# Peptides against a protein of PDB entry 1EBD, part 111

Target 1, 138 residues: chain A of PDB entry 1EBD
Amino acid sequence: KASYEGKVAAEAIAGHPSAVDYVAIPAVVFSDPECASVGYFEQQAKDEGIDVIAAKFPFAANGRALALNDTDGFLKLVVRKEDGVIIGAQIIGPNASDMIAELGLAIEAGMTAEDIALTIHAHPTLGEIAMEAAEVAL

## One batch from the design tools (peptide; made by RFdiffusion4, then SolubleMPNN)

Design b2_p28_6_s4 (from b2_p28_6, 9 letters changed)
Fold by OpenDDE base, seed 5:
Structure b2_p28_6_s4 (fold): chain B 138 residues (1-138), chain A 28 residues (1-28)
Amino acid sequence: as target 1 above (138 residues)
Amino acid sequence: MTKLPKRGSEEEIAAAKEKMAALRESLA
């Protein structure tokens, strides 16, 4: 957040007007296990009257997580039922701080759960969990 | 379809971190 806003401000100062334009900024907790979130939490969406499906997939069912012996936690997608658009994601587990980037991109781009489900992820990788969760949302 | 509002203010980030921390602790 700070670095991005700083870049925009610097460009404006340099005579190139710019504005911050984003949907969501990721929140990361560098704990064990790591935590990361971007966009809506399920309850936030509901409180705003958005009908959502929460699709959760556990790291315990992810091949790479098993290989790493680090299977705590899950990935949750918050998907708007109206159009299948991903509006939020929460991750607790291995590499959550990096894995959230894919989902941040998806949210910023207005992608659907189907878009993620139909994106081929390398096997076995932690990233596959996003695809698996997306499939749950379908 | 309806566009999403901007999210990720300092306050929202802080709140999100707290929510995640609480969720993590609930996994024990």
Scores: peptide ipSAE 0.396, ipTM 0.833, DockQ to the pose 0.057
Fold by OpenDDE base, seed 1:
Structure b2_p28_6_s4 (fold): chain B 138 residues (1-138), chain A 28 residues (1-28)
Amino acid sequence: as target 1 above (138 residues)
Amino acid sequence: MTKLPKRGSEEEIAAAKEKMAALRESLA
């Protein structure tokens, strides 16, 4: 966030058009396992009156995680029921700090769980877990 | 499709980190 805002400020000072317009800023904890979140938590959405599906998929069921013997945790998608739009995501597990970027992009772009489910993810990869969680939300 | 409100204040980031940390600890 600070880096992005700094870039916007620099561009403004340089005389170039720039704007800050975002929905999803990631929060990362570089622990073991890593933690990452973007957008709504399930309860936050509910507190705001948003009807959501919380779709969870464990790393214990991910082929790459199994191969790496690093299977603790899960990925959770928070999906708005009205239109299937992803409004939040939480990851605890291997490479969560990097994998959250896909979901941040999805949220910013207003993508649906179906969009993620229909996106080809290489096999076997940790990133497949996003696709798996998206399928749960369908 | 209803547009979501902007998120990502420093306070929100801090709160999210705390939530994730707590959730992680609950798995230990």
Scores: peptide ipSAE 0.384, ipTM 0.825, DockQ to the pose 0.066
Fold by OpenDDE base, seed 3:
Structure b2_p28_6_s4 (fold): chain B 138 residues (1-138), chain A 28 residues (1-28)
Amino acid sequence: as target 1 above (138 residues)
Amino acid sequence: MTKLPKRGSEEEIAAAKEKMAALRESLA
């Protein structure tokens, strides 16, 4: 966020309009377990009148998390019902601060839950949980 | 397909962190 704001300010001072207009900026808490969020929370979307599907998958069902003995938490996708577009994501669990990047990219690119579900994720990995949550949304 | 508003103000990020912290504590 601070880096983004600095870049925008520098571009404005230089007399150039910013070509970067991100929809979603991530929020990360480096706790144990880690927490990460990007885009809409489920209730936030509902309060704005957006009809959503909340797709949740637990780390306790992820093969890599089990192997690491670090299975607390979950990944949640917030998906707009009208077109299946991902508009938010929340992660509590191992490597959440890095894993949120895939979902941030998906939101900025206007991807659907189906796009994530049909993307090959290596097995067994923590990142595989994104695919599992996307499948729940289908 | 509707266009979403921009997110990421200082206040919104702070609120998101608080929401996540509360959610994490609820898992204990």
Scores: peptide ipSAE 0.390, ipTM 0.829, DockQ to the pose 0.057
Fold by OpenDDE base, seed 4:
Structure b2_p28_6_s4 (fold): chain B 138 residues (1-138), chain A 28 residues (1-28)
Amino acid sequence: as target 1 above (138 residues)
Amino acid sequence: MTKLPKRGSEEEIAAAKEKMAALRESLA
């Protein structure tokens, strides 16, 4: 928790002067279901020789998604095994275009899966799926 | 700890969108 707060604050203050200064810029497809990606895809990481954990959690197991009757898809975290740092994320499902922002911030701040897992997410929300996927990566 | 390379060119974003679209279709 303390690590998460410090990393988020530092990144927000530092900022990025240009697009090429970012580690990860989100890609969003406003389809039904929505799609969003930031950072590495699993195969991209592997192709570059990065040993990764792909942690996947389905919206079908998310309480808010169930309540909305919108449970298609999943969230996937790509986590570097060496240090547990989140290096990519993919979301297919409800509100993916907005939810990707948390993960983009996490990647830019160099956060770990543990940082996300230990962050309290409001209940019940779609955003809890990020915490659930992070727990899978531990 | 290895630093990640900078990314986010228009070409990379376009490619990512295509990958996501393909992944979405694979769910059907």
Scores: peptide ipSAE 0.393, ipTM 0.830, DockQ to the pose 0.061

Design b2_p28_7_s1
Fold by OpenDDE base, seed 3:
Structure b2_p28_7_s1 (fold): chain B 138 residues (1-138), chain A 28 residues (1-28)
Amino acid sequence: as target 1 above (138 residues)
Amino acid sequence: MEEEKARRRAELLARRRAREAAEAAAAA
């Protein structure tokens, strides 16, 4: 957040049109396993009266995670039931700190779980877990 | 596995098209 706001300020000072216009701010903890989040948690959405699907897929079912012998954790998508739009995501597991960027992009772009499910991910990769979780939401 | 994934993808694409057609019809 602060770094992005600093960039906006620098661009404005440089005479370029810029504004703080973002929907989702990622949060990362570089623990073992890593933890990453963007957008709504399931309970936050419910507390605001948003009807959501929480779609969860475990790294224990991911082919790359199995090959790496690093299968702790899961990916969770928070999907608005009304239109299938992804409004949040949480990852606990290998490469969570980098993988959250795909889901941040999806939220910023207003993508649906269907959009992620229909995106072909390379096999075998950790990133396939996003596709698998998206399919769970459908 | 691969054949089932291909079938599932085709089903999802068909579902998307049906939804988009319904949305377009409702907006007309």
Scores: peptide ipSAE 0.065, ipTM 0.571, DockQ to the pose 0.026
Fold by OpenDDE base, seed 1:
Structure b2_p28_7_s1 (fold): chain B 138 residues (1-138), chain A 28 residues (1-28)
Amino acid sequence: as target 1 above (138 residues)
Amino acid sequence: MEEEKARRRAELLARRRAREAAEAAAAA
């Protein structure tokens, strides 16, 4: 957030047209395992009266995580039931700090779980877990 | 639309099951 706002401010000072318009800001904790989130948590969505599905897939079922012997945690998608739009995501596990970017993009673009599920992810990769979680939401 | 969506869902689920079976076989 601060970095993005700083960029917008710098562009404005330089006389370039710029605007702050974002739907979600990623948050990362560089712990072991890493934690990352973007958009709504499941409970936040429920508290606001949004009917959601929480689609969860464990790293213990991810081929790359198994190969790395780093299988703790999961990816969770928070999907609005009405239209299948992804409104939040949480990752606890290997490379969560980088993998959250795909989901941030998906949320900003208003993508559905189907859009992610239909996107080819390289096999075997940690990022494939996003596809697996999206398939759970279908 | 709904029929195509249902077909695609079935294909995705079948693909997942096939991958899981292959991975399980490779690990056995």
Scores: peptide ipSAE 0.025, ipTM 0.428, DockQ to the pose 0.018
Fold by OpenDDE base, seed 2:
Structure b2_p28_7_s1 (fold): chain B 138 residues (1-138), chain A 28 residues (1-28)
Amino acid sequence: as target 1 above (138 residues)
Amino acid sequence: MEEEKARRRAELLARRRAREAAEAAAAA
């Protein structure tokens, strides 16, 4: 967030038009396990009257997480029911700080859960959990 | 595992194609 805001400020100082969209700005806590979030939480979406699917997949079911012996936590997708568009994601688990970037991209691009579900992820990787959670939303 | 993933992918691709065809028909 702060780095992104600094970039926008630098662009404005340089005389370039810039805008901030906070929808796809990730927040990360480098705890053990790591925590990352981008876009809406499920309750935030509901409070705004957005009908959502909350799709959750655990790291304990991920082959890479098992191989690393680091299986705590989950990935949650917040998907708008109307059109299947991903509007938020939360990750608690290994490599959450890096994994959130894919979901930030997906939200910024207006991608659907189907788009992620149909994206080939390398096997075995922690990144597959995004695909698995997307499949849960379908 | 891989066979099941392949089957699921094929199903999702077929669903996408059907949706795209319906959208194209509605736009015509």
Scores: peptide ipSAE 0.055, ipTM 0.555, DockQ to the pose 0.024
Fold by OpenDDE base, seed 5:
Structure b2_p28_7_s1 (fold): chain B 138 residues (1-138), chain A 28 residues (1-28)
Amino acid sequence: as target 1 above (138 residues)
Amino acid sequence: MEEEKARRRAELLARRRAREAAEAAAAA
């Protein structure tokens, strides 16, 4: 957030037209396991009257997590039922702090769970868990 | 479009399963 806002401000000062137009701000806690979130939590969406699917996939079922012997936690996608658009994501587990970036991009771009499910992820990687969770949402 | 997406999904799933099977076989 701050870095992006700083860039926009610098461009404005330099006389270049710029706008701050972001939908979601990532939040990261560098605990063990790491926690990361972007966009809506499931309950927040429900409280706002958004009908959502909470698609959860565990790291215990991820090949890379198994290979690393670091299988605690899960990835959760919050998907709007009406159109399949990803509106939030939470990750608890290995590399959550970096993995949240893909989902931040997906939210900002208005991507669907189908878009993620149809994206080839490198195998085996922790990142495949996003694809697996997206498939759960379909 | 939906049929094409479904076909693409099936292809991706088949490829993943094949890789996982190969990795499991190599680890045995």
Scores: peptide ipSAE 0.030, ipTM 0.457, DockQ to the pose 0.017

Design b2_p28_7_s3
Fold by OpenDDE base, seed 3:
Structure b2_p28_7_s3 (fold): chain B 138 residues (1-138), chain A 28 residues (1-28)
Amino acid sequence: as target 1 above (138 residues)
Amino acid sequence: MEERKRKAREELLKLRREREEKEREEKE
């Protein structure tokens, strides 16, 4: 947030149109386990009257997380029911701080859960959890 | 960019601005 606000202010001072309005700004907590979020939480979407699917997949079912013996937490996708568009994501678990970038890109591009579910993820990786959660939303 | 993806992005930008406006009003 603060870094983005500083960029917008710098662009305004420079007389450039603020050319990049971002849809979703990631938030990260470097705890153990790590926590990352981008876009809507499920309750925020409901409070705004958006009908959503909350698709959740646990790290305990991810092959790479099992191999690393680091299986605490989950990925949650917040998907708009009307059109399958991803409007939010939360990750609690290993590498959450880096993995949130894929979902931030998906939200910025107006992608659906199907777009993620049909994207081949390398096996075995922690990143496969995004594909698995997207399949739950279908 | 597909027309669906463009419209979805524009809608999410609108919702973000409305939320940020409400959060400013609640702090004043």
Scores: peptide ipSAE 0.160, ipTM 0.662, DockQ to the pose 0.741
Fold by OpenDDE base, seed 1:
Structure b2_p28_7_s3 (fold): chain B 138 residues (1-138), chain A 28 residues (1-28)
Amino acid sequence: as target 1 above (138 residues)
Amino acid sequence: MEERKRKAREELLKLRREREEKEREEKE
């Protein structure tokens, strides 16, 4: 947030009124395990009257996480039922701080769970967990 | 595809603004 506000202020001063309204701002906690979130939590979406699917996939079922012996946590996608649009994501586990960027991009672009499920992820990688969670939402 | 993504993004921006407005009103 603060880094973005600084960039917008600098661009405004430079005479580029890029009031680029971002859809979602990521939040990261560099704990062990790492925690990252972007967009809606499942309960927040429900409280706003949005009908959602919460698709959860555990790192314990991810081939790369198993190979690294780091299988704590999960990825959760919050998907609007009406159109399959991704409106939020949470990651607890290995590399969550970096992996949230894919999901931030997906939300910012108005992508669906199908768009992620149809994206080729390298095997075996931690990033495959996004594809696996997207497949759960279909 | 592109028009769907554009509309979805515009809707998510609207929902964010409505939430941020409500959170301001609750703090005043």
Scores: peptide ipSAE 0.195, ipTM 0.681, DockQ to the pose 0.851
Fold by OpenDDE base, seed 5:
Structure b2_p28_7_s3 (fold): chain B 138 residues (1-138), chain A 28 residues (1-28)
Amino acid sequence: as target 1 above (138 residues)
Amino acid sequence: MEERKRKAREELLKLRREREEKEREEKE
């Protein structure tokens, strides 16, 4: 299985000349398992003096991942302790490349872990892992 | 809710600009 390590640095679609500064640019590695990230890594936030909670939830505890027999990896939220604002997310696991979009939207909108935890996700889905990780951050 | 989200976004944009400035200075 040729794991095309296509480091698609999705350079932000700079195609809109509107100088809209984006808060976070997603990055995806189409490996097996897939890896996706948006915003801060935990160590980057710490190095910049931001006090953070790193909330991690494993795919091995996700009902849809279990049903698919694809339970490798986890989702991690990087949450600012002061106000619960999501400042970063990392996903290693099934459908990480698509699932990162929800978290990119949450970061860009200045949402908190509580905003995600209180959002109803369809059951059973891989997407529920974002809600579960957000609950860990509370 | 909306004012909180607006302020959080503005702060994250500030942090991004400060990081980009530092990365530029390290390359010069």
Scores: peptide ipSAE 0.135, ipTM 0.628, DockQ to the pose 0.787
Fold by OpenDDE base, seed 4:
Structure b2_p28_7_s3 (fold): chain B 138 residues (1-138), chain A 28 residues (1-28)
Amino acid sequence: as target 1 above (138 residues)
Amino acid sequence: MEERKRKAREELLKLRREREEKEREEKE
């Protein structure tokens, strides 16, 4: 948030309109385990009257997380039921701070859970959990 | 596909602006 607001302010001072309006801004907490979020939380979407699917996949079922012996937490996708559009994501677990960027891109591009599920993720990777959670949302 | 993605993005931008407006009004 602060970095984006600073950029918009700098552009406005320079007399240039901000050319990029972001759909969602990621938030990261560098705790152990790491926490990251982008877009809607499930309850936030419900409070705004959006009918959603919350698809959750655990790191305990991820091959790379098992190999690293770091299997705490999960990825959650918040998917609009009407059209399968991804409107939010939360990650608690290994490398959550970097992995949230894929889901931020998906939201900014108006992607569906199907778009992620049909994207080949390298095996074994932590990022593969996004594909697994997307498959749960189908 | 492209038109769907465009419409979805525009809708999410609208919802974000409405949320930010509400959060501003709650702080006044």
Scores: peptide ipSAE 0.180, ipTM 0.674, DockQ to the pose 0.818

Design b2_p28_7_s4
Fold by OpenDDE base, seed 3:
Structure b2_p28_7_s4 (fold): chain B 138 residues (1-138), chain A 28 residues (1-28)
Amino acid sequence: as target 1 above (138 residues)
Amino acid sequence: MEEERRRRREELLKLREERLAKEAAAAA
């Protein structure tokens, strides 16, 4: 957040109009398991009157997580029902701090659950969990 | 497993096409 705000400030100093958009700023807690979030939480979306699908997929069903014996947690996608656009994501589990970047990109690009579901992820990888969660949303 | 993944992807592609067709029809 601070780095992003610094960039906005630098752009303003350089004479370029800029605005701070907090929608896709990731938040990471390097705990065990790691926790990461970007965009809306399910309840936040509901509180704002956004009709959403909360698509959850557990690491216990992920091939790489099983191979690593690190299966605690899940990935959750918050998907707007009206258009299938991903508006938030939360990850609790292995490599959450790195995997959140894919979902941040998806949110910034206005991608849908279909876009992620149809993106071929290498097998077996932890990152496949994003694809699996996206399929749940469909 | 690879064959199952391929079949699932083909199903999802079909669903996408159907969705896009419905959206296009609704927008017309």
Scores: peptide ipSAE 0.134, ipTM 0.687, DockQ to the pose 0.025
Fold by OpenDDE base, seed 2:
Structure b2_p28_7_s4 (fold): chain B 138 residues (1-138), chain A 28 residues (1-28)
Amino acid sequence: as target 1 above (138 residues)
Amino acid sequence: MEEERRRRREELLKLREERLAKEAAAAA
């Protein structure tokens, strides 16, 4: 967050168009299991009057997580119903701190659940859980 | 498993196409 704000400030000083979008700022807790979030939580979206789909997929159903014997937790996508755009994501589980980057990218790019669902993820990987959760949202 | 993934992807692609066609028809 601080680094991003610094970049925005530098761009503003240079006279370039820049804005801080806090929706796309990830938050990570390096606990066991790891926790990561970017964008809206489901309740935050609802509190703002945004109609959302909360699509959840458990690590217990992920092939790589099973192979690692680390299946606690889930990935949740928060998807705006009107257009299918991903506006938030939360991950609790293995490699959450790194996996959140894909979803941060998706949110910044204005991607939909379809976009993620149709992105081929390597098998078996923990990252496939994003694709699975996106399919749930469809 | 790979065949299942392929089938699912084809299904999703079809759904995308159907959605886009519906939206295009509604906008016309």
Scores: peptide ipSAE 0.122, ipTM 0.671, DockQ to the pose 0.025
Fold by OpenDDE base, seed 4:
Structure b2_p28_7_s4 (fold): chain B 138 residues (1-138), chain A 28 residues (1-28)
Amino acid sequence: as target 1 above (138 residues)
Amino acid sequence: MEEERRRRREELLKLREERLAKEAAAAA
């Protein structure tokens, strides 16, 4: 599982070099599992001298993913340490192509991890994973 | 699970209010 997730993550990173040029423009690969990205990758932020928190939460710990027996992958938030602002997000897993829109909106609006953590998500849903990852960043 | 979520939310709301109060005081 860990080896598979690492491989998929590496492939997703390699496929989205434009994250620095266009923050909040999503990139999606409709594979199985789906891959989606918006804003900065963790390493891109670090290379630009931005101090970040990389908050990762696995679908294997999401109630809806468990109920669907579709638990491959994770959500990663890239959060600027200085002010808690979300500057990037990556999702590998079920419904990633649709779920990335919430995080794209959050980035465009200049929202913080705290804002997402305090947004009530319906239970049980795949979308709760964004809230869980945001709590990890706090 | 709902009770735990409620407690966690109340804690986070308190932290937000404390942060906002500090920011307001610094801007005054």
Scores: peptide ipSAE 0.119, ipTM 0.665, DockQ to the pose 0.022
Fold by OpenDDE base, seed 1:
Structure b2_p28_7_s4 (fold): chain B 138 residues (1-138), chain A 28 residues (1-28)
Amino acid sequence: as target 1 above (138 residues)
Amino acid sequence: MEEERRRRREELLKLREERLAKEAAAAA
């Protein structure tokens, strides 16, 4: 967030039109397993009266995670029931700190669970877990 | 599709702003 805001400010000073206009600020904890989050948590959405689906898929069911013998954790998508729009995501597990970027992009673009589910992910990859979680939401 | 996604994003921005305002009010 701070780095992004700094970039916007620098661009504005340099004469480039720019604005702080974002919905998805990632939060990462570089623990073992890594934890990453972007957008709404399920409970936050519920507290605000947003009807959501919390679609969860475990790394224990991910082919790459199994191959790496690193299967702790899960990916959770927080999906607005009204229109299927992804409004949040949490990852606890391998490569969470990098994988959160895809979901941040999805949220910023107003993508739906269907958009992610229909995006081809390479096999076998950790990234497939996003597609699998999106399918759970459908 | 693009227009719909843009509207969705705008809605999410609004929700974010509302949440931040609520959090700020609660912290005050």
Scores: peptide ipSAE 0.017, ipTM 0.383, DockQ to the pose 0.873; fails the geometry check

Design b2_p28_8_s1
Fold by OpenDDE base, seed 5:
Structure b2_p28_8_s1 (fold): chain B 138 residues (1-138), chain A 28 residues (1-28)
Amino acid sequence: as target 1 above (138 residues)
Amino acid sequence: SAEEALRKEREKRRAELLALRRAREAKE
């Protein structure tokens, strides 16, 4: 967020047109396991009156996570029930800090859970968990 | 085209989400 705000400020000073605003800013905690989030948490959405489903998929069921013997945690998608639009995501587990980028992209692009579910993810990869969680949301 | 329709729909969704974010941040 700070880097984004700095860029916007720099562009404004330089006389550039208004910078594109972002839908959601990712947050990462480099703990063990890593934690990453982008967009709405489930409770935040509910507090704002948005009807959502929280689609959760555990790393314990992911082939790559099993192979790495690193199966703690899960990926959660926060999906608006009305139209299946992804409005938030949280990851606790291996490579969460990098994996959140896919979901950030999905949110920025206004994608649905179906869009992610229908995207082919390489097998076996940690990234497949996003597809699996999206399928849960369908 | 189907691709154009999809793009326009996604743009609308993005605009909506931006509005929600701005509204939330205004309350903070």
Scores: peptide ipSAE 0.208, ipTM 0.726, DockQ to the pose 0.834
Fold by OpenDDE base, seed 3:
Structure b2_p28_8_s1 (fold): chain B 138 residues (1-138), chain A 28 residues (1-28)
Amino acid sequence: as target 1 above (138 residues)
Amino acid sequence: SAEEALRKEREKRRAELLALRRAREAKE
């Protein structure tokens, strides 16, 4: 966020505003377990009158997480009911800090839960949890 | 084309989300 704000400020000062703006700025806490978020939280969406589905999938049901004996937490997708567009995501669990990037990309591109659900993820990986959560949203 | 239509729709969705983000940040 600080880096983004700095870039925007620099561009404004330079008199060369960029046409590129960002929808999805990630936030990460490198705790144990890691926590990562991008876009809307479920309650934020509701407070703004957006009708959403909160699709949640636990790491306890992920094959790679089981193999690593690191199954705490979950991935949550915040999906707009009207059109299935992903507007937020939260991850608590292993590799959350890196895994949030896929979902940031999805939000930035205006992708739907179907887009993620229909994307093949390597097996077994932690990343499969995004696909699983997307399927829950269908 | 179908591809062009999809791109336009994605751009529209992105713009909408950006507007919502800006509105939220303005309240903080």
Scores: peptide ipSAE 0.023, ipTM 0.483, DockQ to the pose 0.780
Fold by OpenDDE base, seed 4:
Structure b2_p28_8_s1 (fold): chain B 138 residues (1-138), chain A 28 residues (1-28)
Amino acid sequence: as target 1 above (138 residues)
Amino acid sequence: SAEEALRKEREKRRAELLALRRAREAKE
């Protein structure tokens, strides 16, 4: 957020049009395990009256995580029930800081859980967990 | 085309989500 704000400010000072407003800005905590979030948390959505599906998939069920012996945590997708649009995601686990980018992209593009579920992810990878969580949301 | 229809639908969704974010931030 701070970096984004700095960039927007710099562009404004330089006389450039304001940067495109983003739907959601990711937040990352580089702890062990890492934590990453983008968009709505489940409770935030509910508080705003949005009917959501919170689809959770554990790293303990991910083939790559098992192979790496690093299975702590989970990925959670927050999906609007009405149309399946992804409105938020949280990841606690291995490589969460990098993996959140896929979900940020999905949210920014107005994608649905089905869009991710139907996207082929390489096997075995940590990234498959996004696909698995998306399938849970269907 | 189907591709164009899908693009337009996604753009609509994006716009909606952006509006929701703005509304939320305005209430904070």
Scores: peptide ipSAE 0.279, ipTM 0.781, DockQ to the pose 0.819
Fold by OpenDDE base, seed 1:
Structure b2_p28_8_s1 (fold): chain B 138 residues (1-138), chain A 28 residues (1-28)
Amino acid sequence: as target 1 above (138 residues)
Amino acid sequence: SAEEALRKEREKRRAELLALRRAREAKE
């Protein structure tokens, strides 16, 4: 967030009109395991009166995570029940800092859980967990 | 208003992408 805000400010100073109008600004903590988040947390959505489904899938069930012997954590999708639109995502686990970008893109583009579920992910990869979580939300 | 406009544009784009996907699947 701070980096993004700094970029917007720098662009404005450089004469390039810009605004903080994007909804999908990721937050990352480079811990072990890594933590990443974008958009709504489940409780935030509920507090705002948004009816959501929280679809969670564990890395312990991901083929690549098993192969790497790094199976701690999960991916959670926060999906608006009304239309299936993804409004948030959290990842705790291997490669979370990079994997969050796919979900940020999905949120910003107004994609649904179905869109992610129908996107082919390479096998076996950590990224497949997004597809698996999306299938849970269907 | 700006946020609503952005949401509507995203929804429109999603609908377009979905239509393209369905059209591709129908040709297969």
Scores: peptide ipSAE 0.021, ipTM 0.472, DockQ to the pose 0.075

